# Peptides against a protein of PDB entry 5TUV: the designs that were tried, part 124

Target 1, 107 residues: chain A of PDB entry 5TUV
Amino acid sequence: KEVIDRLRYLKAEIEDLELKERELDQQKLWLQQSIKNVMDDSINNRFSYVTHEDICNCFNGDTLLAIQAPSGTQLEVPIPEMGQNGQKKYQINLKSHSGPIHVLLIN
Target 2, 107 residues: chain B of PDB entry 5TUV
Amino acid sequence: AQECQNLEVERQRRLERIKQKQSQLQELILQQIAFKNLVQRNRHAEQQASRPPPPNSVIHLPFIIVNTSKKTVIDCSISNDKFEYLFNFDNTFEIHDDIEVLKRMGM

## One batch from the design tools (peptide; made by RFdiffusion4, then SolubleMPNN)

Design b2_p20_7_s1 (from b2_p20_7 with H1G E8K R12V D13K H18F)
Fold by OpenDDE base, seed 2:
Structure b2_p20_7_s1 (fold): chain B 107 residues (1-107), chain C 107 residues (1-107), chain A 20 residues (1-20)
Amino acid sequence: as target 1 above (107 residues)
Amino acid sequence: as target 2 above (107 residues)
Amino acid sequence: GSFIYNIKGAEVKGHSFFVK
Protein backbone atom coordinates (compact mmCIF):
# COMPACT_ATOMS: atom_id res chain seq x y z
CA LYS B 1 0.00 0.00 0.00
CA GLU B 2 0.92 3.62 -0.41
CA VAL B 3 1.28 4.22 3.31
CA ILE B 4 3.43 1.15 3.78
CA ASP B 5 5.66 2.19 0.93
CA ARG B 6 6.01 5.65 2.40
CA LEU B 7 6.95 4.20 5.76
CA ARG B 8 9.59 2.01 4.20
CA TYR B 9 10.97 4.94 2.29
CA LEU B 10 11.13 7.13 5.36
CA LYS B 11 12.79 4.47 7.45
CA ALA B 12 15.40 3.90 4.79
CA GLU B 13 16.05 7.60 4.44
CA ILE B 14 16.38 8.06 8.18
CA GLU B 15 18.91 5.27 8.24
CA ASP B 16 20.92 7.04 5.57
CA LEU B 17 20.67 10.27 7.49
CA GLU B 18 21.95 8.55 10.60
CA LEU B 19 25.00 7.44 8.69
CA LYS B 20 25.51 10.92 7.33
CA GLU B 21 25.25 12.47 10.77
CA ARG B 22 27.78 10.05 12.20
CA GLU B 23 30.08 10.83 9.32
CA LEU B 24 29.84 14.53 10.04
CA ASP B 25 30.47 13.95 13.72
CA GLN B 26 33.59 12.01 12.90
CA GLN B 27 34.75 14.64 10.46
CA LYS B 28 34.35 17.26 13.13
CA LEU B 29 36.50 15.31 15.54
CA TRP B 30 39.21 14.74 12.98
CA LEU B 31 39.17 18.35 11.92
CA GLN B 32 39.42 19.51 15.50
CA GLN B 33 42.38 17.23 16.00
CA SER B 34 43.94 18.55 12.82
CA ILE B 35 43.57 22.11 14.02
CA LYS B 36 45.13 21.18 17.33
CA ASN B 37 48.06 19.54 15.60
CA VAL B 38 48.61 22.57 13.40
CA MET B 39 48.50 24.93 16.34
CA ASP B 40 50.77 22.75 18.46
CA ASP B 41 53.42 22.63 15.78
CA SER B 42 56.52 24.37 17.05
CA ILE B 43 56.92 26.64 14.05
CA ASN B 44 53.26 27.55 13.87
CA ASN B 45 53.13 28.14 17.59
CA ARG B 46 56.01 30.57 17.31
CA PHE B 47 54.02 32.70 14.89
CA SER B 48 50.57 32.28 16.40
CA TYR B 49 50.02 35.82 17.59
CA VAL B 50 48.23 39.03 16.80
CA THR B 51 49.44 42.57 17.31
CA HIS B 52 47.99 45.50 19.14
CA GLU B 53 47.33 47.04 15.76
CA ASP B 54 45.35 44.00 14.72
CA ILE B 55 43.11 44.34 17.74
CA CYS B 56 42.68 48.06 17.34
CA ASN B 57 41.63 47.53 13.76
CA CYS B 58 38.93 45.14 14.89
CA PHE B 59 37.63 47.20 17.79
CA ASN B 60 37.46 50.87 18.60
CA GLY B 61 36.18 53.31 21.13
CA ASP B 62 36.11 51.23 24.28
CA THR B 63 38.60 49.80 26.72
CA LEU B 64 40.17 46.69 25.30
CA LEU B 65 41.89 44.05 27.39
CA ALA B 66 43.73 41.15 25.86
CA ILE B 67 43.97 38.13 28.10
CA GLN B 68 46.35 35.43 27.01
CA ALA B 69 46.35 32.13 28.82
CA PRO B 70 47.28 28.53 28.20
CA SER B 71 44.89 26.26 26.41
CA GLY B 72 42.45 24.73 28.80
CA THR B 73 42.22 27.79 30.99
CA GLN B 74 38.86 28.00 32.67
CA LEU B 75 36.84 31.12 32.04
CA GLU B 76 33.82 31.67 34.19
CA VAL B 77 31.31 34.46 33.93
CA PRO B 78 28.61 34.22 36.55
CA ILE B 79 25.15 35.58 36.13
CA PRO B 80 25.26 39.24 37.07
CA GLU B 81 23.74 39.60 40.48
CA MET B 82 23.07 42.49 42.75
CA GLY B 83 25.95 43.32 45.00
CA GLN B 84 25.93 44.61 48.51
CA ASN B 85 25.64 48.16 47.29
CA GLY B 86 22.75 47.33 45.02
CA GLN B 87 24.89 47.36 41.91
CA LYS B 88 25.09 44.41 39.60
CA LYS B 89 28.31 42.47 39.81
CA TYR B 90 29.97 41.73 36.53
CA GLN B 91 32.82 39.30 36.86
CA ILE B 92 35.29 37.20 34.96
CA ASN B 93 37.00 34.37 36.77
CA LEU B 94 40.05 32.85 35.15
CA LYS B 95 41.85 29.77 36.35
CA SER B 96 44.84 28.29 34.60
CA HIS B 97 46.38 25.02 35.63
CA SER B 98 49.34 24.93 33.30
CA GLY B 99 50.78 28.41 33.13
CA PRO B 100 50.48 32.06 33.97
CA ILE B 101 47.86 34.37 32.59
CA HIS B 102 49.00 37.52 30.86
CA VAL B 103 46.89 40.64 30.51
CA LEU B 104 47.52 43.53 28.18
CA LEU B 105 45.73 46.82 27.92
CA ILE B 106 45.37 47.48 24.24
CA ASN B 107 44.16 51.08 24.36
CA ALA C 1 -0.92 7.62 9.55
CA GLN C 2 0.51 8.73 12.85
CA GLU C 3 3.59 6.60 12.38
CA CYS C 4 4.22 8.21 9.03
CA GLN C 5 3.86 11.64 10.55
CA ASN C 6 6.26 10.78 13.33
CA LEU C 7 8.86 9.62 10.86
CA GLU C 8 8.40 12.73 8.77
CA VAL C 9 9.11 14.85 11.82
CA GLU C 10 12.13 12.75 12.68
CA ARG C 11 13.42 13.00 9.14
CA GLN C 12 13.11 16.74 9.16
CA ARG C 13 14.79 16.98 12.55
CA ARG C 14 17.74 14.97 11.32
CA LEU C 15 18.00 17.00 8.15
CA GLU C 16 18.22 20.18 10.16
CA ARG C 17 20.89 18.75 12.46
CA ILE C 18 22.90 17.64 9.46
CA LYS C 19 22.65 21.07 7.94
CA GLN C 20 23.84 22.65 11.16
CA LYS C 21 26.74 20.24 11.46
CA GLN C 22 27.77 20.92 7.89
CA SER C 23 27.84 24.61 8.64
CA GLN C 24 29.90 24.01 11.75
CA LEU C 25 32.40 21.99 9.78
CA GLN C 26 32.72 24.74 7.25
CA GLU C 27 33.41 27.19 10.03
CA LEU C 28 36.12 24.97 11.46
CA ILE C 29 37.74 24.74 8.06
CA LEU C 30 37.72 28.49 7.80
CA GLN C 31 39.22 28.75 11.27
CA GLN C 32 42.07 26.51 10.26
CA ILE C 33 42.65 28.52 7.13
CA ALA C 34 42.58 31.74 9.10
CA PHE C 35 45.17 30.43 11.51
CA LYS C 36 47.45 29.31 8.72
CA ASN C 37 47.10 32.69 7.07
CA LEU C 38 47.98 34.37 10.34
CA VAL C 39 51.10 32.29 10.69
CA GLN C 40 52.15 33.06 7.15
CA ARG C 41 51.58 36.75 7.65
CA ASN C 42 53.67 36.83 10.78
CA ARG C 43 56.45 34.77 9.28
CA HIS C 44 56.65 37.12 6.35
CA ALA C 45 56.56 40.17 8.57
CA GLU C 46 59.37 38.91 10.77
CA GLN C 47 61.42 38.00 7.72
CA GLN C 48 61.04 41.52 6.41
CA ALA C 49 61.95 43.00 9.77
CA SER C 50 64.75 40.49 10.26
CA ARG C 51 63.73 40.13 13.89
CA PRO C 52 60.86 38.92 16.02
CA PRO C 53 58.50 41.44 17.53
CA PRO C 54 59.10 42.60 21.08
CA PRO C 55 57.64 40.08 23.48
CA ASN C 56 55.14 42.46 25.03
CA SER C 57 53.94 43.86 21.73
CA VAL C 58 52.00 40.81 20.60
CA ILE C 59 49.23 38.64 21.96
CA HIS C 60 49.84 34.95 21.60
CA LEU C 61 47.03 32.52 21.02
CA PRO C 62 44.92 31.48 22.73
CA PHE C 63 43.51 34.73 24.01
CA ILE C 64 40.30 36.57 24.59
CA ILE C 65 39.46 40.21 24.13
CA VAL C 66 37.41 41.96 26.76
CA ASN C 67 35.64 45.05 25.51
CA THR C 68 33.96 47.47 27.86
CA SER C 69 33.16 51.14 28.09
CA LYS C 70 35.98 53.50 28.92
CA LYS C 71 33.86 54.54 31.86
CA THR C 72 33.83 51.04 33.26
CA VAL C 73 35.85 50.57 36.40
CA ILE C 74 37.84 47.39 36.27
CA ASP C 75 39.29 45.74 39.33
CA CYS C 76 41.56 42.75 39.10
CA SER C 77 42.71 40.35 41.77
CA ILE C 78 45.65 38.17 40.85
CA SER C 79 47.09 35.15 42.56
CA ASN C 80 50.74 35.11 43.47
CA ASP C 81 51.58 32.72 40.67
CA LYS C 82 49.34 34.55 38.19
CA PHE C 83 47.38 31.39 37.55
CA GLU C 84 44.15 32.84 38.84
CA TYR C 85 42.51 36.14 37.96
CA LEU C 86 39.33 37.73 39.18
CA PHE C 87 38.05 40.69 37.21
CA ASN C 88 35.33 42.88 38.58
CA PHE C 89 33.47 45.30 36.35
CA ASP C 90 30.97 47.89 37.41
CA ASN C 91 29.23 47.68 34.06
CA THR C 92 28.52 45.39 31.14
CA PHE C 93 31.28 43.97 29.01
CA GLU C 94 31.89 41.84 25.96
CA ILE C 95 34.15 38.85 25.54
CA HIS C 96 35.46 37.96 22.12
CA ASP C 97 37.29 34.75 21.39
CA ASP C 98 40.44 34.75 19.31
CA ILE C 99 38.40 33.11 16.58
CA GLU C 100 36.22 36.17 16.36
CA VAL C 101 39.28 38.37 16.18
CA LEU C 102 40.76 36.39 13.33
CA LYS C 103 37.47 36.67 11.50
CA ARG C 104 37.40 40.41 11.93
CA MET C 105 41.00 40.60 10.77
CA GLY C 106 39.95 38.99 7.54
CA MET C 107 42.34 36.10 7.86
CA GLY A 1 38.25 28.37 21.42
CA SER A 2 40.92 26.98 23.64
CA PHE A 3 39.40 28.34 26.81
CA ILE A 4 36.92 26.31 28.73
CA TYR A 5 33.91 28.53 29.03
CA ASN A 6 31.38 28.62 31.78
CA ILE A 7 29.36 31.62 30.75
CA LYS A 8 26.04 32.34 32.32
CA GLY A 9 23.63 35.15 31.72
CA ALA A 10 25.28 36.34 28.54
CA GLU A 11 24.00 36.79 25.06
CA VAL A 12 25.95 34.60 22.71
CA LYS A 13 26.60 35.64 19.16
CA GLY A 14 29.08 33.59 17.28
CA HIS A 15 32.27 33.56 19.25
CA SER A 16 31.38 36.59 21.30
CA PHE A 17 29.66 36.90 24.62
CA PHE A 18 27.76 39.96 25.70
CA VAL A 19 27.38 40.19 29.43
CA LYS A 20 24.46 42.43 30.28
Scores: peptide ipSAE 0.665, ipTM 0.908, DockQ to the pose 0.873
Fold by OpenDDE base, seed 5:
Structure b2_p20_7_s1 (fold): chain B 107 residues (1-107), chain C 107 residues (1-107), chain A 20 residues (1-20)
Amino acid sequence: as target 1 above (107 residues)
Amino acid sequence: as target 2 above (107 residues)
Amino acid sequence: GSFIYNIKGAEVKGHSFFVK
């Protein structure tokens, strides 16, 4: 009897949690679309940039590359592995399907 | 008894997923706010300067920042259409998303 | 709009990737 009641309680709670999780999933999709819409707005897009100064203020002491690319650009960083010359390969592979990639040396 | 235990484990699992999703939603909200603040900042800055920034002085979203040592040798292979980039580093490096930059900027 | 990441062998911390 006690076990049965506990089972019913747990099942009911899990059902409520399932509903909550689905709600959160929908909210995520909505927010993602909202962000996209805001960023794609013509006025917002015009002003959607940072300056060299901004970057330099965020980072210091190292070489800084800024890589601007269209949304959806694929960025691949493979596991550093030993190359034929006995040195580890540290790589970034970029592939865009919507436009050219631009690289700027900041620092 | 075993069924109760299984359901309790499932309940806890779902609670953790919900917590994670709530955190992710909060992050998305903050991203949107940061972007709006960035746009507002840039609009005001251009109004005060009475001109847009020089073309090569800004980095348009989306972008990434690659941070590496000043001693790091960087080689880059670029496709003719600039749709593909292959970066080779002889040392470790960091990649920071534009979201991270906005956070560091205090947006 | 963002990049599509396929990161291996890097420590992920927030929106930063540290390739070691």
Scores: peptide ipSAE 0.660, ipTM 0.911, DockQ to the pose 0.949
Fold by OpenDDE base, seed 4:
Structure b2_p20_7_s1 (fold): chain B 107 residues (1-107), chain C 107 residues (1-107), chain A 20 residues (1-20)
Amino acid sequence: as target 1 above (107 residues)
Amino acid sequence: as target 2 above (107 residues)
Amino acid sequence: GSFIYNIKGAEVKGHSFFVK
């Protein structure tokens, strides 16, 4: 009897959890769209930038490249593999479909 | 019963997924707040300076930051239309999203 | 993230990728 009761309880709880999970999924979608709308706003877009100082304050004195690209730009990093010279190859491939890519050397 | 055990495992799995989704939702909220704070900061700064920053002095969203050693040799191949970039590094590197930058900025 | 990422062989930590 206890097993039967436990089964009933678990099934009911799982059903409730399923509803909760769907609720969270919908909230996520809503919020993601909200964020996009906020970022696409003309006024917000005008002021959506960081400075060189901002970047330097976030990172140490290593070489810092800032790469600005349109939303939807594809960024591909292949698995590092040995090159012909016996050295590992590290690569970044960028492909934009909607506009040019801009690269800035911060330091 | 085996069925009871199976349901308990499923229950726990769903609970963990819900927890993760709740965390992700909170992360999105914080991202939106950070962006709004960035916009507010920049608006205020430009008002105080009575002018916008020079075009090449800021990095507009969306962007990524590439961080590598000062000794790293970086080679870049660019398409004519600047829609495609190929970066070659002779050493390891880090990629940081603009979201990470905003976090580090304390936005 | 506004970029579409296809990163292999990198350690992921939050919104950062460490290519080793």
Scores: peptide ipSAE 0.653, ipTM 0.909, DockQ to the pose 0.879
Fold by OpenDDE base, seed 3:
Structure b2_p20_7_s1 (fold): chain B 107 residues (1-107), chain C 107 residues (1-107), chain A 20 residues (1-20)
Amino acid sequence: as target 1 above (107 residues)
Amino acid sequence: as target 2 above (107 residues)
Amino acid sequence: GSFIYNIKGAEVKGHSFFVK
């Protein structure tokens, strides 16, 4: 019947989609590892920086802080909650385990 | 019919996930290209200048950019070892990854 | 090669987080 044929078709297509999804997952994994390898290369790491001018060209008009920290640094932004004084609290929590954090005021 | 409908929904869900994963892969490729371009730019610049940039004139990856109003009051608490930072803002702010910066730089 | 994010109080758009 038409319904049975449709079911069979859909199941077969879903199976193909599953294969495609797994392929993409594997490609993502490989690409992520490739990026890591490139960034961890000593020569590339030496030149992995931007300038103040670069940042200023990307943003304007407001206060800009640049926060440099080691890879793996934990960045936490809690939900803005009402403080005891009735003011919303906006926070950034940073925790590094492998090196110091550096903060630069860009403008 | 109901089973067909269920499989159609599942099919569509998988198609959307695959589309998202394809987009994410493309994004990662662009990130890698951007990083390589950044490194190439900086290597060339240092070759032309015959010197590395001053230590405090550049921002090394990984970093984030915090963008907030000029009127925003920022309070920062720092641990003795500079491994932990707590930023308090009295207003809203934006955080931008280095990836976003590289994109805006046209890398 | 990047930060580990635990952002609950921000709108996420691409590689940017908007705390509102």
Scores: peptide ipSAE 0.652, ipTM 0.908, DockQ to the pose 0.919

Design b2_p20_7_s2 (from b2_p20_7 with H1G E8K R12I H18F)
Fold by OpenDDE base, seed 2:
Structure b2_p20_7_s2 (fold): chain B 107 residues (1-107), chain C 107 residues (1-107), chain A 20 residues (1-20)
Amino acid sequence: as target 1 above (107 residues)
Amino acid sequence: as target 2 above (107 residues)
Amino acid sequence: GSFIYNIKGAEIDGHSFFVK
C-alpha cells in the first residue's frame, strides 16, 4: 500500500536523522573541548587579550566597561523591578568562585 | 493517515534541529578561528614591540563589555576579595560577550 | 567598597549568564 510504504520510508528517514543529530551533538562536544584546549594552552592564554583600541573600534559614544573574570563566573541580570524610589532597578551581579574580577573603564 | 502525518511532523522537527545544530557548529568553528587569529595578531604585535603590553592596557579573555549612556550613573559594590561585584545602573545597559567583540573586530 | 561611574546604556531582559 502507498500509505504503508510512506510510513516505512518516514520511519527509516527519521532513524537516519536520529543518527545525524547524535553525530552533530558529538561533534559539538569535541569542538568545545578543542576550543577549551586551545584556550588553555599556556602560549595561547598569554596572548588571549584585546586592547582598549580594539574595544573602542567596536563601540562608539557610550560608556564602556570591560569586565574580565574567570571562566565560570556567574553573571546575573535580574529582571528590572521597581525600586524603593519607584525607579526600575538595572543591575548586574557578578560572582566568581575561582579568582578575582577585574574591571576597566574603556572610555 | 494520522500516523503518517505525525511522522511527517516529527521528520520536519528533526530536520530543523539538525539545521540549527549545523549552524551552531559553524559558529563554534568561526569562534575558534577568531581566537587563533587574535593570538597570532597579539604575538606578532608583541614581537614588533619587543615587549608585552602594560598589564592594565589589555582585557584578557574571558570578558564582557557593558555599554550604557554616558549619562548613566553606575554604582559598584565590590567584595574585599574582588570575587563579587554588584553594579547598579540608573538606566538601561547592554552586555556584549567576548565572542561578539571578536566578531566585530573582524577576527 | 562602593564606586560610582557615569556610563550610558540600553535596557535588557533579565537573564543569568556564565562567563565562558
Scores: peptide ipSAE 0.107, ipTM 0.860, DockQ to the pose 0.064; fails the geometry check
Fold by OpenDDE base, seed 5:
Parts: sequence; C-alpha cells; structure tokens
Structure b2_p20_7_s2 (fold): chain B 107 residues (1-107), chain C 107 residues (1-107), chain A 20 residues (1-20)
Amino acid sequence: as target 1 above (107 residues)
Amino acid sequence: as target 2 above (107 residues)
Amino acid sequence: GSFIYNIKGAEIDGHSFFVK
C-alpha cells in the first residue's frame, strides 16, 4: 500500500518533469533561432564586430591570434600526444565549409 | 522498494538535467543581449566618428581568440582556398570564443 | 553562428579552453 502510493507519486512527478524538460528543449530551439535571426539581420550583421582594442583590453601578456571563420567551422584540438621527435603535439585544426578563414595577429 | 529507488534516482537525474538546461537557456539569453549591446555600441561609435572603422581594425563575428606565450613558436599551414588551417604550437595555448570576449567586454 | 568544437582541454571560463 505504502509502496504503491510512493510509486504513483514518483511516477506523477517524473511525468511533470518530462513535460518541463520538453518545454525547456523547445525554448532552447526558439532562442537559438532567435539569435540566428538577430545576427543575420543586415543591420546587425554590419555592426557585428569587435576591434583590436577590444581584444587587447580583454587579454594581456600573450600572443593573441584572432581567427574569423564562417559559422559552422569545425575546430579540432587533438589530445596532446608525443610526436616522433619526442615532443608533445599542440595543434589546432580548422575546417570551414562555407568560406575562407581569416587569421589576424593582435599582439 | 527497488522500483521506488530506481524512480527516485531517475527523478534526481531529470532534475539535474532540467537545472542544466535552465542554465543553458539563461546563457543564451545573455548572449543575445550581449550581441545587441555590441551592435548598439558600434552603431553609436560609427555615428560619432562619422565613418566606419578601417577594414583591418575589426574582427567580425563569429571568431575565436587563441592566446599563447610570447615565446611559443607557431607554425601555420593553410590550404589554397583558405578553408583549412593547421596550427602547430610548441607549447600550450588557450582558446576563447567570441561569447567570452563579449563577456569580458562587459556587453 | 558558432564553431563546432572538438576540444580536449580544460575549461577555464565558460567557453574558454586551455590545452596542454
């Protein structure tokens, strides 16, 4: 009796949680589409940039590379492994499918 | 009893997923706000300057920032169409996306 | 728009990663 009631209670709660999770999933999709629409707007796109000064103000003391690439560009960082010369490999692989990649040295 | 325990575990799992999704939604909202603020900033800046920024002085979204030590040797291999980049570093590096940059900028 | 990330490194802050 007690176990049965507990089971019913838990199942009902889980069902409510399932509904909540689906709601959140839909909201995520909506927000993602909204962001895309805002960024794709011609006016917004024209002004969707940061300056070298912006970057320099955000970071200091190191070499900074800015890599501008189309949306969907794949960035891969392999797990550092020992190379043939006994040195660890530190790599970044970039693959674009929609346009060229541009690299800028900031400082 | 075992079924109750299983459901309680599932309940907790779902609660954690919901919490994570709520956090992700919050992040998306903040990203959209930051982007809009960036656009607004740039529009006002160009209006005051009565000119757009020089082409090579800005970094268009989307982008990433790679920072590494000034002593790091960087080798870059580029495909002819600039669709593929291979970076080799002789030391560690950090990657920061445009979202983090906007955060650091206070957008 | 976003990149597709395949990063094997430590998360530093948000979407930032440190690779060793």
Scores: peptide ipSAE 0.153, ipTM 0.866, DockQ to the pose 0.820; fails the geometry check
Fold by OpenDDE base, seed 1:
Structure b2_p20_7_s2 (fold): chain B 107 residues (1-107), chain C 107 residues (1-107), chain A 20 residues (1-20)
Amino acid sequence: as target 1 above (107 residues)
Amino acid sequence: as target 2 above (107 residues)
Amino acid sequence: GSFIYNIKGAEIDGHSFFVK
């Protein structure tokens, strides 16, 4: 029957897609580990920086804060709420677990 | 048949996930390339200058950029160990990660 | 310690994430 044949075809294709998806998952894990290894290399780490000029070239005219923190540092932006003075409060909370946070004013 | 329709929906769902994962892999590849290019640039620049850049003239990865108006008042509270930061803004702000910065730099 | 800066920027919805 045509319907039976279609069912068999779809099931076989889905099985192939499952294999493909698992392959992509493994590739992602490998690539993530590769990036980590490259960044953790002592020589690469020494030269893993941008300059003030680099940042200024990427953004225009506003106040720019550069916040350098260890990988895995938590950044939280609470939903803006009304403060005691009736003004919305805009906040950034940073929490590092492996080292100090450094802040630079770029301009 | 209803069973065929169910499998076709599942097939399409899997195809879309695969497409998304392929895109994510490409992004990771580009990130790795950008990082390597950054390192190469900095190594070459320091070789020509015969010295490293001043400590406060560069921003080491990983970092984020906070962009806000020149008129925005920013209050920052820092823990004694510099592991925790609280920023208060009297107006809205933008956050950009280092990956985006590298993209804007053309790395 | 604490300090004050004056800067401008766009509004972001409340979220939490980790620096990579």
Scores: peptide ipSAE 0.099, ipTM 0.864, DockQ to the pose 0.066; fails the geometry check
Fold by OpenDDE base, seed 4:
Structure b2_p20_7_s2 (fold): chain B 107 residues (1-107), chain C 107 residues (1-107), chain A 20 residues (1-20)
Amino acid sequence: as target 1 above (107 residues)
Amino acid sequence: as target 2 above (107 residues)
Amino acid sequence: GSFIYNIKGAEIDGHSFFVK
């Protein structure tokens, strides 16, 4: 009887959790769309930038590349493997489908 | 019973997913706030300067930051339309998205 | 075209990302 009661409890809780999870999923979708709308706003878009100083303040004195690309641009980082010269290959592949990519050297 | 144990595992799995989704929602909210703060900062700064920043002095969203050693050799191949980029590094690198940058900026 | 620079950095795993 105790086992049966536990089963009933668990099944009921799982059902409630399913509802909660779906609620969160919907909230996420809503928020994502909201963020998109805010970022796509003409005024917000005009001021959606950071400065070289901002970047330098966030990182140390290493070489910093800023890559500005359209939303949806694909970034691929292959698993490092040995190259022909016996050195591991460290690579970044970028593919944009909606516009040009811009690269800036920060320092 | 085995069924009870299975349901308990399922319950815990769902609880963890819910927790993760709640955290993700909070992150999205913070991202939206950070973006709005960035826009506000830039609007104020341009008002004070009475002009927009030079075009090449800022990095427009969305962007990524590549951080690597000063000694790293970077080779970049660019397509004619600038839609495709291939970066080759002779050493390791770090990638940071604009969201992380905004966080580091304290937005 | 292409260009070359000299710079430092840390390693990351092989992943695919989509810029938002």
Scores: peptide ipSAE 0.091, ipTM 0.863, DockQ to the pose 0.066; fails the geometry check

Design b2_p20_7_s3 (from b2_p20_7, 6 letters changed)
Fold by OpenDDE base, seed 1:
Structure b2_p20_7_s3 (fold): chain B 107 residues (1-107), chain C 107 residues (1-107), chain A 20 residues (1-20)
Amino acid sequence: as target 1 above (107 residues)
Amino acid sequence: as target 2 above (107 residues)
Amino acid sequence: PSFIYNIKGAKIDGHSFFVE
């Protein structure tokens, strides 16, 4: 009796959770599309930038490079391997398919 | 009894997924808010200055920030069309995306 | 043809930084 009641309860709860999960999935898709639309808006796109000062305020580090690339640009950071001279190779590979990449030295 | 246990495991799995999805949704909301705040800031700043910033003085989204030591030697090879970049570092580096930058800016 | 620039920096973060 108790087992049967527990089974019924659990099945009902799982059904409710399934509905909730589907709701969240739809909300995520909607929000992702909303963000894309906002960023693609001509006016918003015009003002979608940060300044050198902004970056310097965020990072008090040593050498700062800003790399601006089109959305969809492929970024690859290979696992460091030994080069022919015995030095580990630390690399960043960028491949754009939509436009040029721009690099700025911040400091 | 075994069926109850199986359903309880399933229930817990769904609860955890829902929690994760809720967190991801909140992050997306914050990203959109940060972006809108950035746009608002820049619009106001340009209105006050009565001019747009010089092209090479700002970093347009999307972008990444590379942070490395002052002692690090960076070699950059670029294609003629600037669609491909190869960065070589003689030491380790950090990469930060634009979302993190906006967070650090307090947007 | 490619151009080489020399610039005089810490740890790696694995992300998808640029998405369509």
Scores: peptide ipSAE 0.059, ipTM 0.865, DockQ to the pose 0.061; fails the geometry check
Fold by OpenDDE base, seed 3:
Structure b2_p20_7_s3 (fold): chain B 107 residues (1-107), chain C 107 residues (1-107), chain A 20 residues (1-20)
Amino acid sequence: as target 1 above (107 residues)
Amino acid sequence: as target 2 above (107 residues)
Amino acid sequence: PSFIYNIKGAKIDGHSFFVE
C-alpha cells in the first residue's frame, strides 16, 4: 500500500514537474526574444558600449585584451596540447562571418 | 520497489533541471536589466558631454575580455579581411564575456 | 596605457563558441 501510494505520488509530481519545465522553456524563449529586440533597437545599439575605465575597474593586475566582434563570431579555445617545442599551446581562434574583429589592449 | 526508485531518480533529475532553468531565466532577466542600465548610463553621459565618446575609448558589444599575466607573451595573426584572428599565448589566460563585465560593473 | 592592438595578417579557422 505504501509503495503503491508512493508510486502514485511520484507520478503525479513528475507530471507537475513536466508542466513546470515546459513553462520555463516558454518563458526562456520569450525572454531571449525580448533581449534580442532590446539589443537590436537602433537607439540601444548606439549606446551599447563600455569604456576602458569600465574594464579597468573590473580587472586589475593583468594584461587585458578587449576583443570586439560581431554577434555570431566563432570563438575556439582548443584544449591545450603539447607543441613541437614541448610547450602547451594556449590559443584563441576567432572567426567572424559578418564583420571585422577589433582588438584593444587595455593596461 | 525498483519502479519507485526509478521514479525517484527521475523526479530528482527533473527537479535539478528545473532549478537550472530557473537560474538561467533569472540570469537572462539580469542581463536585460544590465543592458538597459548600460544604455541609460551612456545616453546620460553623452547628453552631458554633448558628444559621443572617442571611437577608440569605448568597446562596443558584443565583446570578450581576455585576461592573462602581464608576463604572458601574446602573438596574434589576422586575416586580410580581419575576419579571422589567431591568438597564441605562452601561458594560460581567462576569458570573460560582456555579460560578466556588465555584472562586475554593477549594471 | 590602452591602445588598439595592431597585428600582422594570416588566415586561420575558428570553431566551438559564439560571441553574442
Scores: peptide ipSAE 0.083, ipTM 0.863, DockQ to the pose 0.046; fails the geometry check
Fold by OpenDDE base, seed 5:
Structure b2_p20_7_s3 (fold): chain B 107 residues (1-107), chain C 107 residues (1-107), chain A 20 residues (1-20)
Amino acid sequence: as target 1 above (107 residues)
Amino acid sequence: as target 2 above (107 residues)
Amino acid sequence: PSFIYNIKGAKIDGHSFFVE
């Protein structure tokens, strides 16, 4: 039956796609670990920074805050809600679990 | 048949996921390359200057950039251990991660 | 790995981010 043949074909293709997806998942994990290793290298870590000039060259016209925080820091931006005074609340909540957070005013 | 249709939908779903994962993998590769280029740039710059940059002139990875209007009033509440930050803005803001900054820098 | 996921420079509103 044609339908049966189509079903068999689709199942075989899906199986191949499952293999491909698993391959990509493994590659992602490997690359993530590779990035961690590269960044954690003593020499690389020493030079893993940008300058104020770098930031200013990337942005213009506004107030720029640089927030340096450890990997894994939680960032939360609540949905803006009306405050008691009728003004919308725009907030950033940061919670670090592995070290202090440092804030710099760039311009 | 309904089963055939279900499998075709599943096939398409998997294809889209694979495409997304491939894109994410490519981004990770670019991130690693950008980081390595950043390190090389900084190493070369410090060698040419024969000194490291001033301590307060650089932002160490990982970081984020908060961009807001010059008129925006920013209040910050900091925990005693500096592990928790609450930023209050009287207007909207934008957040950019370090990856985007490296991209804008051409790394 | 940064402490936030790549947001493509978009404005953030009503989101929580955790690094994977």
Scores: peptide ipSAE 0.106, ipTM 0.866, DockQ to the pose 0.188
Fold by OpenDDE base, seed 4:
Structure b2_p20_7_s3 (fold): chain B 107 residues (1-107), chain C 107 residues (1-107), chain A 20 residues (1-20)
Amino acid sequence: as target 1 above (107 residues)
Amino acid sequence: as target 2 above (107 residues)
Amino acid sequence: PSFIYNIKGAKIDGHSFFVE
């Protein structure tokens, strides 16, 4: 029957797609590890920075804070809630577990 | 058949996931290229200057950029060891990661 | 102990993530 043939075809295709998805997952893991290795290289790490000028060229007219923190630092932005004075609270919480956090005012 | 319809839905779901994963993989590749270009730029710049930049003149990866109005008042609470930061803003702000900055820089 | 300092800023995205 045509329906039975379609079912068989779809099942086979889904199986192929599962294999493709697993392949992509492995490629992602490999690339992520590659990026980590490149960034952790002593020479690359020494030169892994941007300048104030770089930041200013990317943004305009406003106050810019640069926050440098170790990898794995937790960043939390709570849902804005009303404060004691009736104003919404806008917050950023940072928690590092491996080293200090550094903040620079760009402009 | 209902089973056929269910499998077709599943097929489409998997195709979309694969498409998304392919896109994510491409983004990772671009990130790696951008990082390498950044390193190359900085190495060349320091060679031309015959010295490294002052420590507080650059932002080392990983970092985030917080962009807010010049009128925004920012209060910052810092732990003694600088492992915890609490930022309070009286208005909205934008957060941009280092990856986005590198993209905007054209790396 | 903790210390408090004043600075200036713009718009929000409400979520949590890790710096990598």
Scores: peptide ipSAE 0.088, ipTM 0.868, DockQ to the pose 0.064; fails the geometry check

